# Designs tried in a protein design run: peptides against a protein of PDB entry 8BZL. Part 72

Target 1, 228 residues: chain A of PDB entry 8BZL
Amino acid sequence: SYDRAITVFSPDGHLFQVEYAQEAVKKGSTAVGVRGRDIVVLGVEKKSVAKLQDERTVRKICALDDNVCMAFAGLTADARIVINRARVECQSHRLTVEDPVTVEYITRYIASLKQRYTQSNGRRPFGISALIVGFDFDGTPRLYQTDPSGTYHAWKANAIGRGAKSVREFLEKNYTDEAIETDDLTIKLVIKALLEVVQSGGKNIELAVMRRDQSLKILNPEEIEKYV
Target 2, 242 residues: chain B of PDB entry 8BZL
Amino acid sequence: SRRYDSRTTIFSPEGRLYQVEYAMEAIGHAGTCLGILANDGVLLAAERRNIHKLLDEVFFSEKIYKLNEDMACSVAGITSDANVLTNELRLIAQRYLLQYQEPIPCEQLVTALCDIKQAYTQFGGKRPFGVSLLYIGWDKHYGFQLYQSDPSGNYGGWKATCIGNNSAAAVSMLKQDYKEGEMTLKSALALAIKVLNKTMDVSKLSAEKVEIATLTRENGKTVIRVLKQKEVEQLIKKHEEE

## One batch from the design tools (peptide; aimed at target 1 T76, target 2 E21 S152 N154)

Design b1_p20_6_s2 (made by RFdiffusion4, then SolubleMPNN; from b1_p20_6, 12 letters changed)
Fold by OpenDDE base, seed 1:
Structure b1_p20_6_s2 (fold): chain B 228 residues (1-228), chain C 242 residues (1-242), chain A 20 residues (1-20)
Amino acid sequence: as target 1 above (228 residues)
Amino acid sequence: as target 2 above (242 residues)
Amino acid sequence: PEVPVLSEEHLKRYEEIVYY
């Protein structure tokens, strides 16, 4: 059965293990990314942290470097591997090139890593998609998405995970130049987009904001409620 | 009934890793292990299942392993897999100590093993480890810590948690009785006995069937202590009187 | 060989642990 093979082509040209890895992504909670004029925003559906779980160890958004952050959907353990490899590459780049990575560069690195895991007969694909946001050294905000296949594209806005379809449909209708005219409006757009799929309003949303020449900021619940 | 998935590192059509699920199922049949974080310490409590009179080695602990001076773990699942993983944990901790001349931070040790576990879910020719672990430790970064890891290579920090047989029921009980910010090691020990008494399918909880280890700080040093049978008996007796 | 079907509770726990 080709569907139970290591990542090989089916007779009809499908890579079933890659497609099934994409199904694993859909089991993840929703993440959304939006590129504003001078801001990038990641919003995620908070997983119901078990009452006794340490919230510190439950992160869907992570920094890759000072100028780049990532949200993922899918297999948590797989994400950790990708994040660690990306962080090492960001530091290596700073040491060897003496400049921080561009968002495109680190995205391409992650994408290449994922692609290699689709072509090796001794490995399964990564069961994660990622939204990678940040600023290039010239101050340009960037948003990229990667999937289990190792494909990546630049986006104005996108979503991954179980509610991604509904969120994307919302963004397609509501992403306008007016909607991202200010940082606050951009944040509001992300919140509104997430509210399409997140139950119980702003309490179940985590937001990360990166502005030009500023570090990643995770908004607290009170800050989020101001935008609702 | 589902067909046995003969391949260890493939996704199902629904994006599931069946071998990881089956490994977790196997752990559900293992002896119960509890971990509870307190303000002044952290503890592990584990069910002893194999009380064989002919066992020559008085193992101070069947299921609780000291990893280094600042960390211990308990295991639920396949014993052989557990032995391999606990040995690897010790090696990782030792290598770190030699390299950096300081003990490995608790979370870093956990993540290092979890990366190994994850690899056994992604690389061909390997099967997942049939083991979940609870880790207790102290470091200068976060103080007392409790972690859980599973066959997937995922981990999390916990105030209290349970792995093995009847773990879901145990976790529910812990959620009800655990008071955040008010948990002393003494109260944690009492809670551990309470939960084990309800989750172990025994008519009467006995000290011979329970292992308890505590991790505390004394004079700026970590102290890992396995409770003596008499101490466990006293805890059980106290619980029966309440 | 047919493997026993995992309980719904087991599946839920699996999903809670493995995915985010």
Scores: peptide ipSAE 0.316, ipTM 0.766, DockQ to the pose 0.593
OpenDDE base, seeds 2, 3, 4, 5: peptide ipSAE 0.366, 0.307, 0.303, 0.034; ipTM 0.808, 0.732, 0.771, 0.700; seeds 2, 4 fail the geometry check

Design b1_p20_6_s3 (made by RFdiffusion4, then SolubleMPNN; from b1_p20_6, 14 letters changed)
Fold by OpenDDE base, seed 5:
Structure b1_p20_6_s3 (fold): chain B 228 residues (1-228), chain C 242 residues (1-242), chain A 20 residues (1-20)
Amino acid sequence: as target 1 above (228 residues)
Amino acid sequence: as target 2 above (242 residues)
Amino acid sequence: PKIPELSEELLERYEGIMYE
């Protein structure tokens, strides 16, 4: 059927649907991730919640497991599918391996899922990138990034979404051992990075932190203002 | 542009899903549906467009569907698509009840359907559903709830919202008149009539063209009630007198 | 008949719904 989604190679070797899915990611609000010494931090550009909308139902940062969380940029509905699949895998891993997933493992799982959707002629790629952060069972903080193609890499810091370029440039310049020497400094780095692209200051930032052996914590606006 | 809007839902060079956008546009031409959350209940108000004298049942809910004992929905868009989705909602709810021996949480039912909607935007050989839904419900987790979902498979919770024809204008009116934390069901009903009166492309609002359902809690049970025509008439009359 | 394109306003609205 000619009306099926087709991801095929162009004559010059491009997968246009994957590239276009990457453009879809740029429609998403900016997300940034930073790996500190004993902390991982996710910051996102807060989507303006419409008046009368329940803020509870607007989430850009979510937990995949107790030791792993992610932020995404791109199609919200696509992200939900990926998140759900990842959560199931995290639980399955705990049951079968009797150990929580490593951040790399779950990233690879997500990446593989995405890749499969780039290879099936009956499916379009996922229109999302993700920053996946957490702690391995050995206590090592990790940050990974995935894109619609199903590629993934480990990062010290990275950004996705519409303002990712500017944020990455900032991080490349400012990410130093001194800049992440403490948890607070790491958080400040994330905020400063986001402020490169976010208008109206700290009120438009959502921040999540995960410290070693601690659960994911979403900072409230008052807590964020302390760093701004 | 045309290459990407005529085929199965695929990304445009700009990262857009044109078929989903067009499905949303189709909904904009459907009859207006309103949802308003109150402190003591939640309501749906929908435009009834299909008034035919030869219809066997004079009193039918054209656009408002009971899903289970704790939830109802209203639909804007393609009727056939709506029927499929409402049936699926009922099945999901029943399956959950059977499996867990408790009613499905409202948001979970919404998300389950939204996953289906999303799938129809991602898998080949499928088109997006030309349907948006408003969901009203009660559960022990969040109490009274109002949700909206669209063809993309996205959803959100709302205090008040509108889908279908003139939805933007309706939403604007709701933003102006909705008093957060102070909304009673009675006030919500009045607000619904006010908004519909201005939003519907009719010279005069009549009870025959409006369906209203309320969801309340009585004695620890959810009560879903479709207002009788006379009750709607009274609401309209009251509005006209103010 | 040429299918008219959606207005930019509508496109922005829909993008706002679809993307996060």
Scores: peptide ipSAE 0.339, ipTM 0.795, DockQ to the pose 0.553
OpenDDE base, seeds 1, 2, 3, 4: peptide ipSAE 0.305, 0.298, 0.320, 0.361; ipTM 0.768, 0.703, 0.769, 0.810; seeds 2, 3, 4 fail the geometry check

Design b1_p20_6_s4 (made by RFdiffusion4, then SolubleMPNN; from b1_p20_6, 11 letters changed)
Fold by OpenDDE base, seed 3:
Structure b1_p20_6_s4 (fold): chain B 228 residues (1-228), chain C 242 residues (1-242), chain A 20 residues (1-20)
Amino acid sequence: as target 1 above (228 residues)
Amino acid sequence: as target 2 above (242 residues)
Amino acid sequence: PPIPTLSKEHLERIEEILYG
């Protein structure tokens, strides 16, 4: 059975393990990314953290470098491996090229990593999609998405995970130049988009913002409520 | 469904890793392990199931392993897998110490093992480890810490948690009785006994069936101590009197 | 013997751990 092999083509040209990895992504918490004019925003659905769990260890949004952040949907353990490799590459690039990575560069690196795991007989695909946001050295905001296949594309806005379809439909209707005219409006757009699928309002949203020439800021629940 | 059960950890059509799920199910049948974080320390409490009277070597600790001077762990699941992982933890910690001339941070040790666990879920010809671990430790960065890891290579920090048999019920009880910010090691020990008494399928909790280790700081040093049987008996007796 | 089917609740917990 072709679906029992790690990653092989079916007679009809399907890579079943890649398709099934995409189904794993759909089981993940919803993540949304929006590129504004001078801001990039990531939002993630917070599952109700168990009362006794340390919130510090439950982060769905992580920095890859000072200028790049990532959110993911799918297998959390798989994501950690990708994040670690991406961080190493970001540091290596700084050492060898003496410049930070472009958002496209690190996205391509992650995509290439994922692709290699679809081609090796000894490896299953990564069960994650990622939204990668940041600023290039010229100050241009960027948003990219990667999937388990190792494909990547640039986006103005996108969503991944369980509620991705509903969030994308919302973004397709509401993403306008007017809606992203200011940083605050861009943040509001992300929150509104997530509220399409998140129950109980701002308490169940993790939000991260990166402004031009600024570090990643994770908003606290009180800050998020100001935008609701 | 059955077609994905027998081979390398691969995705099902629904995006599930059945071998990981089955490993987690196997752990549900293992002896109960509890971890509780207190303000002045952290503890592990583990069920001893197999007291083989014919064992010549008095293993002081069957379920709780010292990893280094600042960390210990308890295991739930396949014993052979546990032995491999605990040995690997010790090696990782020692290599770090040799390389950096300082103890490995707690979360970094947990993460290093979790990366190994994850690899066994992704690489062909390997099965997931049938083991969950609780880690207790102290480091200069975060102080006292409690972590849980599972066969998937996921981990999380906890104030209190449970793995193994009746873990869900234990976690529910911990959520009810754990007082955030007010937990002393003494109160944590009492809570551990309370939870074990209710979650272990025994008519009466005995000191022979329970291992308890505490991790504290004394004079700027980490002290890992396995409680003596008499000390555990006293804790049980105190609980019975309440 | 039929492989015991995991309860829906147990499956949900596993999914939360894996994908949460």
Scores: peptide ipSAE 0.370, ipTM 0.793, DockQ to the pose 0.594
OpenDDE base, seeds 1, 2, 4, 5: peptide ipSAE 0.061, 0.258, 0.340, 0.278; ipTM 0.704, 0.676, 0.749, 0.687

Design b1_p20_7 (made by RFdiffusion4)
Pose (drawn by RFdiffusion4):
Structure b1_p20_7 (pose): chain A 225 residues (1-47, 50-199, 201-228), chain B 238 residues (1-200, 205-242), chain P 20 residues (1-20); non-standard residues A62 YCM
Amino acid sequence: SYDRAITVFSPDGHLFQVEYAQEAVKKGSTAVGVRGRDIVVLGVEKKAKLQDERTVRKICALDDNVCMAFAGLTADARIVINRARVECQSHRLTVEDPVTVEYITRYIASLKQRYTQSNGRRPFGISALIVGFDFDGTPRLYQTDPSGTYHAWKANAIGRGAKSVREFLEKNYTDEAIETDDLTIKLVIKALLEVVQGGKNIELAVMRRDQSLKILNPEEIEKYV
Amino acid sequence: SRRYDSRTTIFSPEGRLYQVEYAMEAIGHAGTCLGILANDGVLLAAERRNIHKLLDEVFFSEKIYKLNEDMACSVAGITSDANVLTNELRLIAQRYLLQYQEPIPCEQLVTALCDIKQAYTQFGGKRPFGVSLLYIGWDKHYGFQLYQSDPSGNYGGWKATCIGNNSAAAVSMLKQDYKEGEMTLKSALALAIKVLNKTMLSAEKVEIATLTRENGKTVIRVLKQKEVEQLIKKHEEE
Amino acid sequence: NPFEKYENTEISDEIIHSQF
């Protein structure tokens, strides 16, 4: 089979294929995640008439207690999501517990890292925001990128214009903003309205403590706008 | 040998996949192919690129392929690559029926093939398939459906879409004329002739298939030349 | 490679951004 080293070091210690994978992420639609007190919220920018909206969604459930949003190559994302879904079931089988948000994040990150050091393969061209709750009810938000690095965040953004949205969230992520569920959803819509020039072209989802993923209707989003 | 390896599965500096983009260029030079969803069925309209006089026409169709009892598809791009992929679609549909004893839902069949196409872009060092497909079908979950896939493995559901030559002009005509939720098969047939009229008129140059439900059973039929010639006459009056 | 003849073709933004 094909064994060419695709990801290699360059002078100065750069891994060019990874950096190029990060460029693919920037070409992706904006995704925003906010961790609230008892709620986590994901929002994504949408790119069209005659298209079925159900089929092209950027927010996916990995397990009953874990879901994710992504930016970058949509085909690479389907592969990573289905790999993570299979791992969530393997964990329930072996440990008899649902996966922690951290566990599945570590798994997705290590999968991405393997694709930066394996022969015959290019890196995954996606970043992911992963949200959910732990056994003790603690809300979580993690980010993964193509290098395999992962971190936990109070709030974050990925994809096109992520720097601007991040700077907005830094100034606006306060206790008042995450005091209630309505204000937590509102902060995500405001963060997206910063780069979407829009309001009717946004998808949004909410996850509450042990209540599973709820995707909001267009009519419910129009009320906030 | 590293010297002769064209490296078909790497990123460009901008995060692009050049072989995928070049494959999409090949599809833009293929015969026009469009699909329209309506309340009582779905249809595929295709430009025949085999319009030579000395051709025999031995099959019921040239560009429209039955995948299983409830599904059909059409292709744009490299014909040989399309043969490999359509054979694989039939195999996936049969593997699902063997396992679950029920027909494969349409989206599950599209996802399965797209995973194969995505793998060719990430590993193996091979050129990708130069094929875009339109899928039409019916399942107990979502009823009548239309899907499109491209060489990278991306797919989407559409009420109407077009692939191949002059597809941008065709998508424009569909946005203007398609009445969302109010389309019947007869009106969708009229719109298909209207769209192919601009982007290309003769019955020998077009191929039309319809998918409908009759007595709880799916019917996939290629329209005879007589029915197509009558549809062309009905439009010229407009 | 049947795609080599397209290497000198300017790729449209619609194609470039279609994978995202």

Design b1_p20_7_s1 (made by RFdiffusion4, then SolubleMPNN; from b1_p20_7, 12 letters changed)
Fold by OpenDDE base, seed 4:
Structure b1_p20_7_s1 (fold): chain B 228 residues (1-228), chain C 242 residues (1-242), chain A 20 residues (1-20)
Amino acid sequence: as target 1 above (228 residues)
Amino acid sequence: as target 2 above (242 residues)
Amino acid sequence: DYFDKFRDSEISEEIKDSMY
């Protein structure tokens, strides 16, 4: 059966392992990204941290570089591999090119990595989608999404994971120039979007904000509640 | 003969990695291992299932492995897989020490092994390791630490946790009795005995069936000590008197 | 479906969800 093999084409042209990897993404916690005017915001549904678990080790939003961060949905172990490789590439780029990566560059790198895992005979696809946000050196905010196939696209706003459909529907209705007119409104939009699928308010949301010429800021629960 | 690639861990139509899930299920039948983080140390306690009279009881540790001077681990699952992974941990730690002239940070060692585990879930011709590990350690960055890793290559830090047989029940007990910020190594040892006594499928807990290791700091050095049978016996006795 | 035989596995929901 073609669906049980490594990533091969079915007679009708399907790459079933890629499609099934996309199903793995849908099992992941919901992540949302929004590009504002001078801000990019990532929000993630917090998985309930076990009472005795160290919260430090439970992160859904990761910095790739000073100007780029990523949220993911799907297999956490797969994500770690991608994140580590992306971080190495970001540092390598700084050393070799003497400039930070553009958000598109690192997205393309990640996408290419994923694509290779769909074409390599001895590998399964990565079971993750990612939202990659940041600022280019010119100060332009960017949001990209990648999937297990290695495709990537630029977005104004997007969502991935189990609640992605509902969140996207919300964003399609509510993402306007007025809704992102200010940084605070942009943050509020992300929170409202996540609240479509997240129960119990701000306690179950992880939120990261990157403003132009500023470092990534992870909002604490109290800061999130101010927007609720 | 099915190609090596046919044994690759692949996604189900629902996006599941069944081979990883089955490995995790298999670990649920392994001997119980628990870890507890205290203010003044960290411990591992493990069920010893293979008791042989000809084994050197004083020095033999079935489930607890020293990794370097600052870290130890306990394993639940396939023994042969455990041996491979513990050896790899030692090699990684030693390579780091050689390269950087300082001990590897605890989380970095855990992550390095988890990357290997993950690779065995993604690359062709490989099966997942049928092993979960608890790691105890000390480093200058975070002090005393406890980590858990599973066949998927996931890991997390813990105040207290359990793997293997009856791990869910053990974790529930730990959640009830673990006092954050107030846990001494002494109290942690008592808690370990309490949990093992309830979760091990034995009529009576005996010192021969339990391995305990503690990791402490003395005079700016890490001390990893496997408790002697007499010490474990005393802990059990104390528990029975309470 | 090749995977049908695996769907009825008594694997706990905790295990199933732990990877994601």
Scores: peptide ipSAE 0.387, ipTM 0.799, DockQ to the pose 0.456
OpenDDE base, seeds 1, 2, 3, 5: peptide ipSAE 0.345, 0.282, 0.359, 0.283; ipTM 0.783, 0.685, 0.763, 0.680; seeds 1, 2 fail the geometry check

Design b1_p20_7_s2 (made by RFdiffusion4, then SolubleMPNN; from b1_p20_7, 12 letters changed)
Fold by OpenDDE base, seed 4:
Structure b1_p20_7_s2 (fold): chain B 228 residues (1-228), chain C 242 residues (1-242), chain A 20 residues (1-20)
Amino acid sequence: as target 1 above (228 residues)
Amino acid sequence: as target 2 above (242 residues)
Amino acid sequence: DYFDKFKDTKISDSIKDSMY
């Protein structure tokens, strides 16, 4: 059957394992990314942390480098592999090129990695999509998305995971120049977008903010509630 | 090529990895393993199912493995898979020590194995490991630690958790009785016995059916100790008297 | 469908959810 073949096209040109990996992404917690003027914001629906679980070991937003962070939706274990490879590449780039990666560069690297896992009979696709945000060395804010196929695109705003459709619909309506005029408004936009799918307000939102020439900041729940 | 493709863990139309899920389900039928983090130590308690009179009681550990001087683990699932993974953990820890001249941080060791587990869910010709692990350890970064990992290659840190048979019930009991910030190793041991007594499918809990290891710090050194049968008997007796 | 045989499998929701 073509549905179980990793690298075999169906008669109609489908790579079913890639499509099914996209279904795995839809099972993941919702993530949203927004590019502001001088800020990039990632928001994620918090997975319920079990009582007695260490919260530090439950992260949906991670730094790839000082200037790049990533949120993902889908298989957490798959994400860890991608994150680790990306981090190594970021460090390698700094050593060899003597500059931080551009957000596009690291996105392309991740995308290429994913793509290679779609064309090998010895590998299944990665079951993750990622939102990759950051600043290029010229201070330009960037947002990229990559999916299990290894396709990637630049976005002003986007969402991935189980609530992505609703969040995208919200962003399509509400992403305006006025809505991102300030850093605070941009943050508020992300929170409002997530609230389309997240219950119980700011308590269930993880939010990361990167401003120009600043390090990644993870907002605490109290900081998030100020925007709600 | 085709032979590997047919044996590769693949996505279902719904985006599920059935072989991983089945491996996790299979672990639910394995012997119970508990981990509890205390302020002054961390412990593993595991059900011993294979009691054979010819086994050397002094040296036999069925479920608990020392990994290095600062870490131990307990396993639930396929024994052969467990042996492979525990050996790999030891090798990783030793390689790190040789390379950096310091012990591997606990989470880093866990992560390294989890990357291997994940690989066995993604690469052709491989099956998921039918094993979940609990890890106890100490390092200078986070002090006493407890981790759990599963066949998917996911892991998490815990104050207390359980894997294997009746793990859901055990976790519920741990949630009820675990006192955050007030847990001593002594109280943790008592809690472990309490939970095992209720979750093991035995009429009466006996010391021969339970393995317990504690990890403590003494004079700036980690001490991993497997409790003697007599010590376990005393813990059981104390529980029965309460 | 190759996966039809798996549709009736009872797997805990906890297991299913833990992977994502």
Scores: peptide ipSAE 0.380, ipTM 0.778, DockQ to the pose 0.444
OpenDDE base, seeds 1, 2, 3, 5: peptide ipSAE 0.305, 0.361, 0.356, 0.363; ipTM 0.677, 0.736, 0.735, 0.737; seed 5 fails the geometry check

Design b1_p20_7_s3 (made by RFdiffusion4, then SolubleMPNN; from b1_p20_7, 13 letters changed)
Fold by OpenDDE base, seed 4:
Structure b1_p20_7_s3 (fold): chain B 228 residues (1-228), chain C 242 residues (1-242), chain A 20 residues (1-20)
Amino acid sequence: as target 1 above (228 residues)
Amino acid sequence: as target 2 above (242 residues)
Amino acid sequence: DYLDQFRDTEISEEIRDSMY
């Protein structure tokens, strides 16, 4: 069967392994990204940390560089590989070009990596989508999404993972210039969007905020509750 | 005959990696291994299934492997796969030491192996490793540590956890009895015996069926010690008296 | 199909969910 072979075209032109990798993404925890005026915000549905698990080792939002962070949905092990390669590229870029990567650059790098894994007969696609946010050196906030196929697009707001449809529907209705007028409103928008699919309020949300010319800040549960 | 590369672990229509899931299922039938983190040390306890009378009484740990001076691991799953992975862990640790002139941080060693595991789930002609590991270690960054990794290449840090046969029941017991912040190595050893006694499919727990290793710090050095059979017997006896 | 032989195998939700 073409759909259960290596990543090959079906007679009707489908890359089933890529499509199935997209189904793997839908099994992942929900992630949302929103670009504000001078802020980018990532929110992720926290998987319930098992009692006795070290919370330090359970992270859904990862820094790629000082100016770029990423959330993902799908296979966590696959994500680690992508994150590590992206981090190496960010550092390499700083060394070779003497500037930090643009958000688009690192997104394209990740997308190209994913694409190669769809074209090699010796590899399966990555089972992850990613939301990549950050600031370019000119201070422009950016949000990109990548999928298992290696496609990428810029967004004002987007969501990935199991609750992505509901979150996107919420964002389509509620993302306005007024809704992102301030940093606090932008954060509130992300939280409200996640609450469409996350039960039990702020305790089950991981939130990362990057403001212009500031480092990534992970909000603690108390800080999140202030926006609820 | 399908080409060698066609045996790649592939996604199902539902987005599942069945070969990885089946590897994890297979591990559920392996001997029980548990790890417990204490304030003053960390331990591994493993079920020893292969008791051969002709095995020389030499303290050959079947399930517990020393990785370097600061780390050890226990394995649940396919023995041959375990040997490959434990050897790789040792090599990674040694290469790091040679390169940086300091021991590899615990999490970095775990991550390095997990990247290998993940690769075996993504690259053609490879099958997932049928092995889960518990890692115990000490480093200057985080002190005593306990990690678990699985065939998918995922890992996590734990205060206490279990892999292999009856792991779910063991984890439940650990959740009930583990006292965060108050766990001594002594109490951890007692807890390990308690959990193994209930989770091993044996009528009576015996010292010959259990391997225990402790990792402690003495005079600024890591000490990894496999408990002698007599010591394990004493722990079992103490448990039976309670 | 190699995967067809395994379609009816029930895998615990815990195992499945741990991967994602």
Scores: peptide ipSAE 0.338, ipTM 0.783, DockQ to the pose 0.500
OpenDDE base, seeds 1, 2, 3, 5: peptide ipSAE 0.328, 0.248, 0.310, 0.295; ipTM 0.786, 0.673, 0.756, 0.696; seeds 2, 3 fail the geometry check

